Peptides against a protein of PDB entry 4ASU. Designs and how they scored, part 237

Target 1, 270 residues: chain A of PDB entry 4ASU
Amino acid sequence: ATLKDITRRLKSIKNIQKITKSMKMVAAAKYARAERELKPARVYGVGSLALYEKADIKTPEDKKKHLIIGVSSDRGLCGAIHSSVAKQMKSEAANLAAAGKEVKIIGVGDKIRSILHRTHSDQFLVTFKEVGRRPPTFGDASVIALELLNSGYEFDEGSIIFNRFRSVISYKTEEKPIFSLDTISSAESMSIYDDIDADVLRNYQEYSLANIIYYSLKESTTSEQSARMTAMDNASKNASEMIDKLTLTFNRTRQAVITKELIEIISGAA
Target 2, 83 residues: chain B of PDB entry 4ASU
Amino acid sequence: FTFASPTQVFFNSANVRQVDVPTQTGAFGILAAHVPTLQVLRPGLVVVHAEDGTTSKYFVSSGSVTVNADSSVQLLAEEAVTL

## One batch from the design tools (peptide; made by RFdiffusion4, then SolubleMPNN)

Design b2_p23_8_s1 (from b2_p23_8, 8 letters changed)
Fold by OpenDDE base, seed 3:
Structure b2_p23_8_s1 (fold): chain B 270 residues (1-270), chain C 83 residues (1-83), chain A 23 residues (1-23)
Amino acid sequence: as target 1 above (270 residues)
Amino acid sequence: as target 2 above (83 residues)
Amino acid sequence: MEKKEEELEELKKEIEEEKEREE
């Protein structure tokens, strides 16, 4: 490699390093905010799921309609965030199909659609775009919940799949249940609850769905920003190591060129 | 007893004596041995009576309240402020 | 070294594509 070639390569890698460092800082800022907002959101979301856990609501075997909601975002460069969710969605869909269930899919974030569209296009009901540019709000979750409830698809049960935040270096893809109004109303385990007005139960279910979606969005966002920060940090470190290696190569090559030129001058071979 | 909004936690698995909630069907008090129930919140006043006799007041917009068989209570408001 | 350089160049392309999608 000529000195010119090495210099060009060095310049390119240095530019990449600057970009990745900048992206790391942006991701770090977004992560810090997301983590702060996740704390109350987790309490709120887990609280909403308490009924389903304690009542042990089960869907009858004769019920066949299942909804899968995958939660991610529109933005890339965050490691395995999207692929992890998609992988679990595929697994769940396959298991349900094997059990004779009808499966429909909702994607929150365009990346889910990008991954699953070729293999599962017929199962998609809707994809929500413009996710991840701004921190998710409860209003956003409510819009998604409302759209789902008004979609006309009468599912019996469902699952929401998202990445739960553990730490700055760890997330886990998890699944939480979603139940239709009919399933909740007909569940034997609900008999212990005092006479609940049908309208009350309907409204309750709407809040529950919005709550769970909101929770999942907050977990997903925090996980995503953390993963992006880590990915950009790793890229920056890799770039740094390469710069060091290329610099050494440059210095060696420069010395060789100088030596060659001196020999040519001394020998009169020029 | 858990009381939270999407952005703020007021109580997290706390022991309380009584919680008064505004529901669409009317206001009622939740005691430690209250029967399991589901209710939807209407805009109004929430009053939490602590075991030590302290009373805290909150204004909520909407949301849900769940009383479970194990006496756990989840009060989840869309918006809530301390009064 | 060459493999790492290729990986970084690919990353650069991905970053540029992502920026273009956000604009």
Scores: peptide ipSAE 0.272, ipTM 0.918, DockQ to the pose 0.875
Fold by OpenDDE base, seed 4:
Structure b2_p23_8_s1 (fold): chain B 270 residues (1-270), chain C 83 residues (1-83), chain A 23 residues (1-23)
Amino acid sequence: as target 1 above (270 residues)
Amino acid sequence: as target 2 above (83 residues)
Amino acid sequence: MEKKEEELEELKKEIEEEKEREE
């Protein structure tokens, strides 16, 4: 490689390093905020899920309609965040199909659709775009919940799949159940609950859905920002190593050129 | 007893004496070993009576209340403020 | 070394694509 080529490569890698460092800092800031906001969101979301866990709501086997909600974002450069969710969605869809269930998919974030569009396009009901630019709000979750409820797909049960934040270096793709109003109202385990007005139960379910979606968004966001921070850090380190190697190559090449020039001068061959 | 909004936690798995909640069907007090129920909040006052005798008041906009068989309670408000 | 450089170049491309989507 010529000195010019090496210089060009160095410049390119240095620019990449600068960009990745900057992105790391941005991700770090977003992560810090996300983690802070996740604390109450987790309490809130886990609280919403408590009923389902405690009541042990089961969907009758004769009920065949299952909804899968994958939660991620529109934004890349965050490691395996999207692929992890997509992988679990695929697995769940396959398992449900094998069990004779009808499966429909909702993607929260365009990346889900991007990954699954070829293989699961017919199963997609809707994809929510413009996710990840701003921290998710309860309003956002409510919009998603409302659209889901108005989608016309009368699911019996569902699965919301998202990355749960564990630590700055760890997330886990998890699945939480979503139940239709009919499933909740007909569940035997709900018999212990006092006579609940149908309207109350409907409203309750709407809140529950919004709550769970909100929770999933917060978990996903925190996981994503953390993963992006890590990815950008790794990229920056890789760039640094490459810069060092290229610099060595540059120096060696430069010395060789100088030596050649000196020989030419001394030999009178110019 | 858990009482939270999407952005704030007021109580997390706390032991309380009584919680008064405003529901669409009417205000009711949640005591220990209350019958399991699901309710939806109406805008109004939540009053938490702690075991130490402290009473805290909150205004909530909307949300849900769950009383489980194990006496766990989840009060989840869309918006809540301390009064 | 070349493989790593290619990976970084691919990353650069991804970054640029992502920036374009944000705009």
Scores: peptide ipSAE 0.286, ipTM 0.920, DockQ to the pose 0.908
Fold by OpenDDE base, seed 5:
Structure b2_p23_8_s1 (fold): chain B 270 residues (1-270), chain C 83 residues (1-83), chain A 23 residues (1-23)
Amino acid sequence: as target 1 above (270 residues)
Amino acid sequence: as target 2 above (83 residues)
Amino acid sequence: MEKKEEELEELKKEIEEEKEREE
C-alpha cells in the first residue's frame, strides 16, 4: 500500500469516527430523557396491566383471531433492537398458526415492516410510521389505539411485543396481552365486575389500550436509545483502533520510503 | 393504591384510607374492601385521604379507575395536577 | 484489519442512508 492509499483510508475512518461520536452524544441525550420519562410511564403502564393480571382473562380456545403488535421505530443503527422484536413476532406468529389461529400483525415503526415484509406481508394490517424522531406522547399512543379499534379487524386477543428497558446495557423483548372488548366482557373471571355499564367498559378498554401502547413505546424508546448509544460507542472504539493501526502502518511505510531514498542517494542511483 | 398520569406518579402502591374520584356516573369514595369495579374518570377533583389523616387534592382530566378484589386500586389519569 | 475496515465502511453507508431518510 502506498502512503497515498493509507492516507485515504485514514481520512475515511476518521470521518466515520467523527460521525459515530456525534451520534453517540445525541443518543446519550435522548436516552437520558427517555429514562426519566420512563419512570412514571412504567408505573402508569404497569398499573393499566394490573386488571388483566389479576382478573386472569382467558380467551376461549375456539376463538381464532389473534393480533400481534410489534413496537419499535423507524430508525436504525441501534443494534438488535428491531430484530429482537421481529424474532419474537415471528415465533409468536408461528406458534399461533400451529395452534390453528388466524394471525394479523401491526407494526409500530417502519423497521418492523422492513424486516417482516417478505415473510409476513399478507398478515400486516397497518404499519405506523414516523416513530422515533420525537419522544412518544400519550397523544401518539391514543391515535394508534384509536386507529386499531376503528380498523374493523375484530380480534379476540392480541399480543404487544416490545423491548423492556432493564439497564443501559440490557433490554428484554417482552410480550403483554391485549384483549378485545368482547373478550373482556365475556370473560368468566370478570364476573365480579358484571355490574359495569357497557359504555363505561368500552371507554375503559380504550384507555387501557392507549395506556399499554404508551407504556410499550416508552420502554421501546428507552431501550432503543440506549442500544444506539452503545452501538455508536462500539463503532467509535473500532474506528479508533483502526486509526491507530493505520497510523502505525503509515509510519512504517514512510520510514521505508525514506530509507529507500537514502540508499538511492548514497548509491548514486537516481 | 396507585395514582399516576403518563408523566407523573402521585401514589405508588400506597396504603390510603379513602379516595374520592370523579366518574362519569358520579363521584364516589373508595374505601377499604370496596366492591370491585371499573370506572372512567371525568374532569374533576380527586381527594386522597391518607392513613395519617392528611388529605390531598388533585385535579384530573380523564382516565380510568380500577378497584380489584384484593383491594388494590389503580387510578390512571391522562392529566393530573396537585392542588 | 481489512474486514474491520469493510464493516466500518458499511456502517458509513448505513449512516448516510439513515440521514437521507430523515431529511
Scores: peptide ipSAE 0.288, ipTM 0.920, DockQ to the pose 0.891
Fold by OpenDDE base, seed 1:
Parts: structure tokens; sequence; C-alpha cells
Structure b2_p23_8_s1 (fold): chain B 270 residues (1-270), chain C 83 residues (1-83), chain A 23 residues (1-23)
């Protein structure tokens, strides 16, 4: 390669490095906030799931309608965040179909739809866009929950799939159950609970759904920002290594050119 | 006993003597041996009675309260503030 | 080395595309 070619390559990679470093810093700031906000959200969310865990609510086998909610965002450049959720959704959908269940899908974040559109478009009920530009609020979760409950799709049970934050370098795709009002009301394990009227239970379920969605959004956001930070850091490091290599090549090439020119001058050949 | 909002935790798996919550059906006192139940919150006062006899007061907007058979309690308010 | 360079160039394109979507 000519000196000119190497210089062009160096310039390009240096520009990439600057961009990725900047993006890393932005992601880091968002991550720090997300992690802070996740702490109470996790307590809140885990608390919301306690009933279902303790009551061991089961859906009868004759019930066939299953809802899958995938939680991610609209934004890329965060490693395997979206593909991980999508993969789990595909797996769950396939398993449910094999069991004779009817499966419908809700995507929280546009990236889910982007990945699953070709193969699962007919199963999508709705996709919520504009996710990931700002930290999720309980209001956001409530809106999603309300829309789901008013969608007209009468599911028996469902799954919410999201990335649970573990550490700055680790997340795990997880699934939590969601249940319809009818399923909860008819569950034998619920018989131990004191006289609960239908209105109370309905309202309770609405809160429960919103709570779980909120929790999933907070986990997802924290995982995403962490993953993005890591991805940008890795890119920056890769760029740095490339710059070093190209610089060495440049120096070597330059020396060769100078030597050649010197020889030509001394020899009078050019 | 767990008491939290989406943005703040007040109690996390704590032992308390009694919790008074405002429900849509009226005042509800949760004791250690209270039967399992589900309720929804109305705006009002939550009073937590600690084992040492101290009490703390909170104002909540809406939410839910769960009493399980294992005596675990989850008080989850949409909004809550210390008084 | 060439493979890594290509990956970085692809990343650059992805970054630009993402910026356009966010605007």
Amino acid sequence: as target 1 above (270 residues)
Amino acid sequence: as target 2 above (83 residues)
Amino acid sequence: MEKKEEELEELKKEIEEEKEREE
C-alpha cells in the first residue's frame, strides 16, 4: 500500500475510534442512571411476582391461548441484547405451538419486530415503538398494560421475556409469567386467599401487569446500556490496535521510500 | 414485609408487628397471623408498626397489597411518601 | 488485520444508520 492509502485508512479508523469513545461515554452515563433506578424497581417488581410464585398458579391444559411479550428497545449497537430476546421468543413460540397452543406476540421496542417480522408477522398483535430514548417510567408501563388488557385478545396465560441485568458485563434473558384474570380467578391455589371480589381482583391484576412490565423495562434498559457501553469500548480498543498496526506499517513504508529515493540520488539513476 | 414504590423502597423483607393500609373496602390492619388476602389501595395513610413499638407513617396513592400464607406481605404503591 | 478493519468500517455504517433513525 502507498503512504497515501495508509494515511487514508488511519484517518478513517481514528474517526471511528473517536465516535465509539464518545458513544461509550454516553452509554456509561445512561447506564449509571439506569442501574441506580433499577435497585428500587427490582424490589418492586420482584414483590409483584411474589403472588404468582407463592400461589403456584397453573393454567389448565385445555386452555390454548398464550401471549408472549418481548421487551427490548428501538436502539441498536448494544451487542446481542435484541437477538437474545428474539431468540428466546422464537424458542418459546415454537414450544408452545408444538404443545398445541395459540401464540400471539407483543413487541416492546421496534427491534423485536425488525427481527421477527418475516417469520412471525402473523402472530404479532402490536409493537410499541419509541422505547429506549428515555428511561422508562411507571406511566409507560401502565400504558402498555392498559393497551394489552384492552386489546381484545383473551389470552389464558403469557410470558414476558426480557434481559435481566446481572453486572456491567453480564445479562441473562429471562421469562416471567403473566396470567389472565380468568386464570387467576379459577386457580385452585387461590382458594386460600380470603374473600376477594371480582372487582378487587381485576384491579389487582391490572396493577400486577403494569408492575411486571415496569420491572422488565428497567431490567432491559440497564442491560442494554451496559451492553452498549461494552460494545463501544470493545470497538474503541479494536480501533486502537488497528491504528497501532497501521502506524507501524506507515513508518516502515516511509523508511523504504526514503531509502529508495536516497539510493536513486546517489546512483544518479533518477 | 416489603413496602416499595417504583422509585423507592421503604421496607425490604422486614419484620414488622402490624401494618395499617388504606384499601378500597376500608381500613385494613395486617397482623402476623393474618389470613391470606389481596387488596387494592386507595389514596391514604399507611402506618407501619415496628416490633420495637415505633410507628412510621406514609401517604400512598394507589397500588396493591398482598398477604400470603407464609406471612409474607407485599405493599406496592404507585406513589408513596414518608410523613 | 483486514478483517478487523472491515468490521470497524461496518460499525461506522451502523452508527450512521442508527443516528439517522434517532433523528
Scores: peptide ipSAE 0.281, ipTM 0.915, DockQ to the pose 0.858

Design b2_p23_8_s2 (from b2_p23_8, 9 letters changed)
Fold by OpenDDE base, seed 1:
Structure b2_p23_8_s2 (fold): chain B 270 residues (1-270), chain C 83 residues (1-83), chain A 23 residues (1-23)
Amino acid sequence: as target 1 above (270 residues)
Amino acid sequence: as target 2 above (83 residues)
Amino acid sequence: MEAQEEELKKLEKEIKEEEEEEK
């Protein structure tokens, strides 16, 4: 490679490093906010799931309609965040189909649709777009919950799949159950709960769904920003290493050129 | 006893003497070993009576309250403020 | 080194594409 070629490559990689470093800083700021907001959201969300865990709500095997909600965002450049959720959705859908259940899918974030559109387009009920530009609010979750409840799809049970935040360097794709009003009302384990009016139970279920969705969005957002920060940091480091290598190559090539010129001067070949 | 909103935690697995909650069916007090129940919150006052005798008051907008068989209580408000 | 450079160039392309989608 000529000195000119190496210089061009150096300039290109330095520019990439600048961009990835900037993106890292932006992701870091968003991560810090997301982590702070996740703390109360986790308590709130886990509290909402407590009923289902303690009541041990089970769906009868004869019930065949299952809803899968995948939670991610519209934004890329965050490592395996979207593919992890999609992979688990595919696995769950396949397992349910093998068990003879009808599966429908809801995508929260456009990236889920992008990944699953070719293989699962017929199973999609709705995809929620414009996720990930701003931190999710409870209002956003309520809108999603309401749309789901009004979709006309009468599921028996479902699952919400999202990335749970563990640490700045770790997330885990998890699944939490969702149940229809009919499933909850018919569950034997719910008999211990006295004087539950049908209207109260319906309203309670609406809040429960919104709460779980909100929780999943907060976990997903924190995981995503952390993953993006890590990805951009790795890219910046890789760029730095390449700059060092190219610089060494440049220096060696320059020395060779100088040596050649000196030899030509000494030899009189000029 | 857990009492939280989406943005703030007031109590996290705390032991309390009594919690008074405003529900759509009426205000009621949750005591130790209360019968399991599910209720929806109406806008109103929540009063938490701590074991040490301290009483704290909150205003909630809406939400849910769950009393489980194991005596755990989850009070989840959409919005809540300390008074 | 060449593989690493190609990976970074791919990343640059992805960054540009994402920026265009956000506009």
Scores: peptide ipSAE 0.385, ipTM 0.921, DockQ to the pose 0.813
Fold by OpenDDE base, seed 2:
Structure b2_p23_8_s2 (fold): chain B 270 residues (1-270), chain C 83 residues (1-83), chain A 23 residues (1-23)
Amino acid sequence: as target 1 above (270 residues)
Amino acid sequence: as target 2 above (83 residues)
Amino acid sequence: MEAQEEELKKLEKEIKEEEEEEK
């Protein structure tokens, strides 16, 4: 490679490094905020799920309609965040289909659709876009919940799949159950909650769904920002290593050129 | 007893003596060993009576309250402020 | 070295695509 070629490559890689460093810093800032906001959201969300865990709500086997909600975002460059969710969605969908269930899918974030549209297009009910540019709010979750409830799809049970934040270097794709009003109202385990007004239960379920969606969004956002920060850091390091290698190559090539010129001068061959 | 909003935690798995909640069907007090129930919050006052006798007041908007058979309580308000 | 460069160039392309989608 000529000195000119190496210089061009150096310039290109240095530019990439600058971009990835900048993106890392942005992701770091968003991560710090997301982590702070996740703390109360987790308590809130886990609290909302407590009923389902304690009541051990079971869906009868004769009920066939299952809804899968995958939670991610519209934004890429965050490692395996989207693919992890999509992978689990595919697995769950396949298992449910094998069990004779009807499966419908909702994607929160456009990346879910991007991954699954070819194989599962017929199963998609709706994809929510404009996720991940701004921190999710409870209002956002409520809108999603409302749209789901008004979608006309009468599911019996469902699964919400999202990345739970563990640490700056770790997340885990998890699944939490969602239940229809009919499933909850008919569950034997709910008998201990006797004399619940139907309107109360309906409203309760609406809040529950919004709560769980909100929680999942907060977990997903924190995981995503952390993963992006890590990905950009790794890219920056890789760029740095390449810059070092190219710089060494440049220096060696430069010395070779100088040596050649000196030899030409000494030999009188110029 | 857990009491939280999406943005703030007031109580997390705490032991309390009594919690008074405003529900759509009426305000009621949650005591130890209260029967399991599900309720929806209406705008109003939540009063938490701690075991040490301290009373804390909160204003809540909407939300839910769950009393489980194991005496665990989840009070989840969309918005809540300390009064 | 070439593989690393290609990977970084791919990343640059992805970054540009993401930026375009955000506009």
Scores: peptide ipSAE 0.384, ipTM 0.926, DockQ to the pose 0.833
Fold by OpenDDE base, seed 3:
Parts: sequence; C-alpha cells; structure tokens
Structure b2_p23_8_s2 (fold): chain B 270 residues (1-270), chain C 83 residues (1-83), chain A 23 residues (1-23)
Amino acid sequence: as target 1 above (270 residues)
Amino acid sequence: as target 2 above (83 residues)
Amino acid sequence: MEAQEEELKKLEKEIKEEEEEEK
C-alpha cells in the first residue's frame, strides 16, 4: 500500500471511531437515566405480579387462546437485544402451537415485526411503533394496555417477553404471565379472596396489565441502552486497535519510501 | 407492605400496623391478617400506621391494592405524593 | 487487518442508515 492509501484508511477509521465514541456517550447518558428510573419501576412492576405468583392462577386446558407480547424498540445497533426477544417469542409460539393453542402476537417496537413478520405475519395483531426514542412512561404503557384490551381478541392467557436488566454488561430475556379477566374470575385459586365486585376486578386487571407493560418497557429500555453502550465501546476499541496497526504500517512504509529515494539518488536512476 | 408509584417507592416489604386506603366504595383499613381481597383506589388519602405509632399520609390518584393470604399487601398508585 | 477494517466500514454504513431512519 502507498502512503496515500494508508493515510486515507487512517482517516476513515478515525472518523468511524469518532462516531462510535459519540454514540457511546449518548447511550451512556440514556442508560444512566434508564437505570435510575428502573429502580422504582421494578418495585412497582414486581408488586403488580405478586397476585399471579401467590394465587398460582391456572388456565384450564380447554382454554386455547394465547397472547404473546414481545417488548423491544424501533432502534438498532444494540447487539442481540431484539433477536433475543424474537427467539424467545418463536420458541414460545412453537411450544403453544404444539400444545394445540391458538397464538396471537403483539409487538412493542418495530424491530419485533421486522424479525418475525415473514414467518409469523398471520399471528400478528398489532405492532406499536415509535418505541425507544424517548423513555417510556406509564401513560405509554396505559395506551398499549388499552389498545390490547380493545383489540377484540379475547385471549385466555398470555405471555409478555422482554429483556430484564441485570447489569451494565448483562441482561436476560424473561417471560411473565398475563391473564384475561375471565380467566382470573373463574380461577379456583381466587376463591380465597373476599367477594370482589366485578367492576372492581375489571379495573384491577386493567391496571395490572398496564403495570406489567410499564415494567417490561423499563427493563427493556435499560437493557437496550446498556447493550448499545457496550457495542459502541467495543467498536471504538476495535477502531483504536486498527489505528495503531495502520500507524505502524504507515511508519514502515515511510521508511521504505525514503530508502528507495536515497538509492535512486545515489544510483542516478530515474 | 409495599407501596409504590411508577416513579417512586414509599414502602418496600415493610411491616406496618395498619393501612387506610380510599376505594370507590369508601375507605377501609387493612390490619394484620386481613382477609385476602382486591380493590381499586380512588383519588384520596392513604394513611400508613407504623408499628412504632408513626403515621404517614399520602395522596393517591388511582391504582390498585392487593391483600394476599400470606398477609402481604401491594398498594400500587398511578400517582402518589407525600403530605 | 483487512477483515477488521471491512467490519468497521460495515458498521459505519449501518450507523448512517439508522440515523437516516430516525430523521
């Protein structure tokens, strides 16, 4: 390679490094905010799931309608965040189908649709777009919950699949249950609860769904920003290593050029 | 006893003597070993009575309250503020 | 070295595409 070629390559890689460093900083800022907001959201969300864990709600085998909600975002460049959720969704859908269940899918974030639409288009009810540009709010979760409840699909039970945040370098794809009002109302395990007004139970279930969705969004957002930050950091490091290698090559090539020129002068060769 | 909003935690697995909550049918007190129940919150006052006699007051907008058989309680408000 | 450079250039392309989608 000529000195000019190496110089061009150096310039290109340095530019990439600047971009990835900038993106890392942006992701880091978003991550820091997301992590702070996740702390109360986790307590709130886990609290909303307590009933289902303690009551051990069982769906009768004759109930066949199952809803899968996959939670991610619209934005790429975050490692395996979207593919992890999609993989779990595919696995769950296949298992449910094998068990004779009817499966419908809701995607939170356009990336879910992008990955699964070709293979599961007939199972999609709705995809929520414009996810991931701003931090999710409880209002956002409520809108999603309301849309689901008004979709006309009368599911018996469901699963919400999302990435739970563990640490800045780790997340885990998890599944939490969701139940229809009818399933909860008819569950034998609910008999221990005092007489509950039907309207109260309906409202309770609406809140529960919104709560769980909100929780999942907060976990997903934190995981995504962390993953993006890590990905951009890795890219920046890779660029740095390449710059070092190219610089070494440049120096060696420069020395060779100088030597050649000296020889030509001494020899009188053109 | 857990009491939280989406953005703030007030109590996390705490032991309390009594919690008064506002519901659409009126306010009721949750005591130790209260029967399991589900309720929805109306806008109003939540009063938490600690075992040491301390009383804390909160205003909530809406939400849910769960009393489980194991005496655990989850009070989840959409919005809540300390008074 | 060449493979690594190609990977970084591919990433740059992906970043630009993502930025364009966000506009």
Scores: peptide ipSAE 0.385, ipTM 0.925, DockQ to the pose 0.804
Fold by OpenDDE base, seed 5:
Structure b2_p23_8_s2 (fold): chain B 270 residues (1-270), chain C 83 residues (1-83), chain A 23 residues (1-23)
Amino acid sequence: as target 1 above (270 residues)
Amino acid sequence: as target 2 above (83 residues)
Amino acid sequence: MEAQEEELKKLEKEIKEEEEEEK
């Protein structure tokens, strides 16, 4: 490689390093915010799930309609965030299909659709786009919940799959159950609850769904920002290492050129 | 007793004496050993009576309240403010 | 080294594509 070629490469990599470093900082800021907002959201979301855990709601085996909600975002450059969710969705869909269940899929975030479109296009009901540009709000979750409830798809049981935040360096793809109103109403375990008005239960379920979606979005967002920060940091470090290597190559090449020129001068071959 | 909004936690697995909640069917007090129930919140006042005798008041918008068989309570409001 | 450079160039391309989608 000529000195000119190496210089061009150096310039290119340095620019990449600047970009990735900047993106790291942006991701770090978003992560810090997301982590702060996740604290109450987790209490809120886990609180909403408490009923399902305590009541041990079960769906009868004869019920065949299952809904899978995958929670991710529209934005890439965050490592395995999207692929992890998609992998879990695929696994769950396959298991349910093998059990003779009808499976439909909802994607929260365009990346889910992008990954699963080829293999699962017929199973998709809807994809929610414009996820990940701003922190998710309860309003956003409510919109998703409402659209799901109004979709006309009468699922018996569902699964919401998302990345739960563990730490700045770790997330885990998890699944939480979603139950239809009918499933909740017919659950034997619900008999201990006093006569609940049907309208109350319906409204309760709407809140429950919104709550769970909100929680999943907050977990997902925090995980994503953390993963992006890490990815950009790694890229920046890789760029730095490459710059060092290229610089060494440049110096060696330069010395070789000088040496060659000196030899030509001394030999009288110029 | 857990009382939270999406953005703020007021109580997290706390022991309380009584919680008064505004529901669509009417306001009711949740005491120890209250029967399991599910309710939806209406806009109104939540009053939390702590074991130490302190009383805290909150205004809530919409939401849900769950009383479980194990006496655990989840009060989840869409919006809530301390009064 | 060349493989690493190609990877970074791919990343740069992805970054640009995402930035364009955000506009």
Scores: peptide ipSAE 0.386, ipTM 0.927, DockQ to the pose 0.865

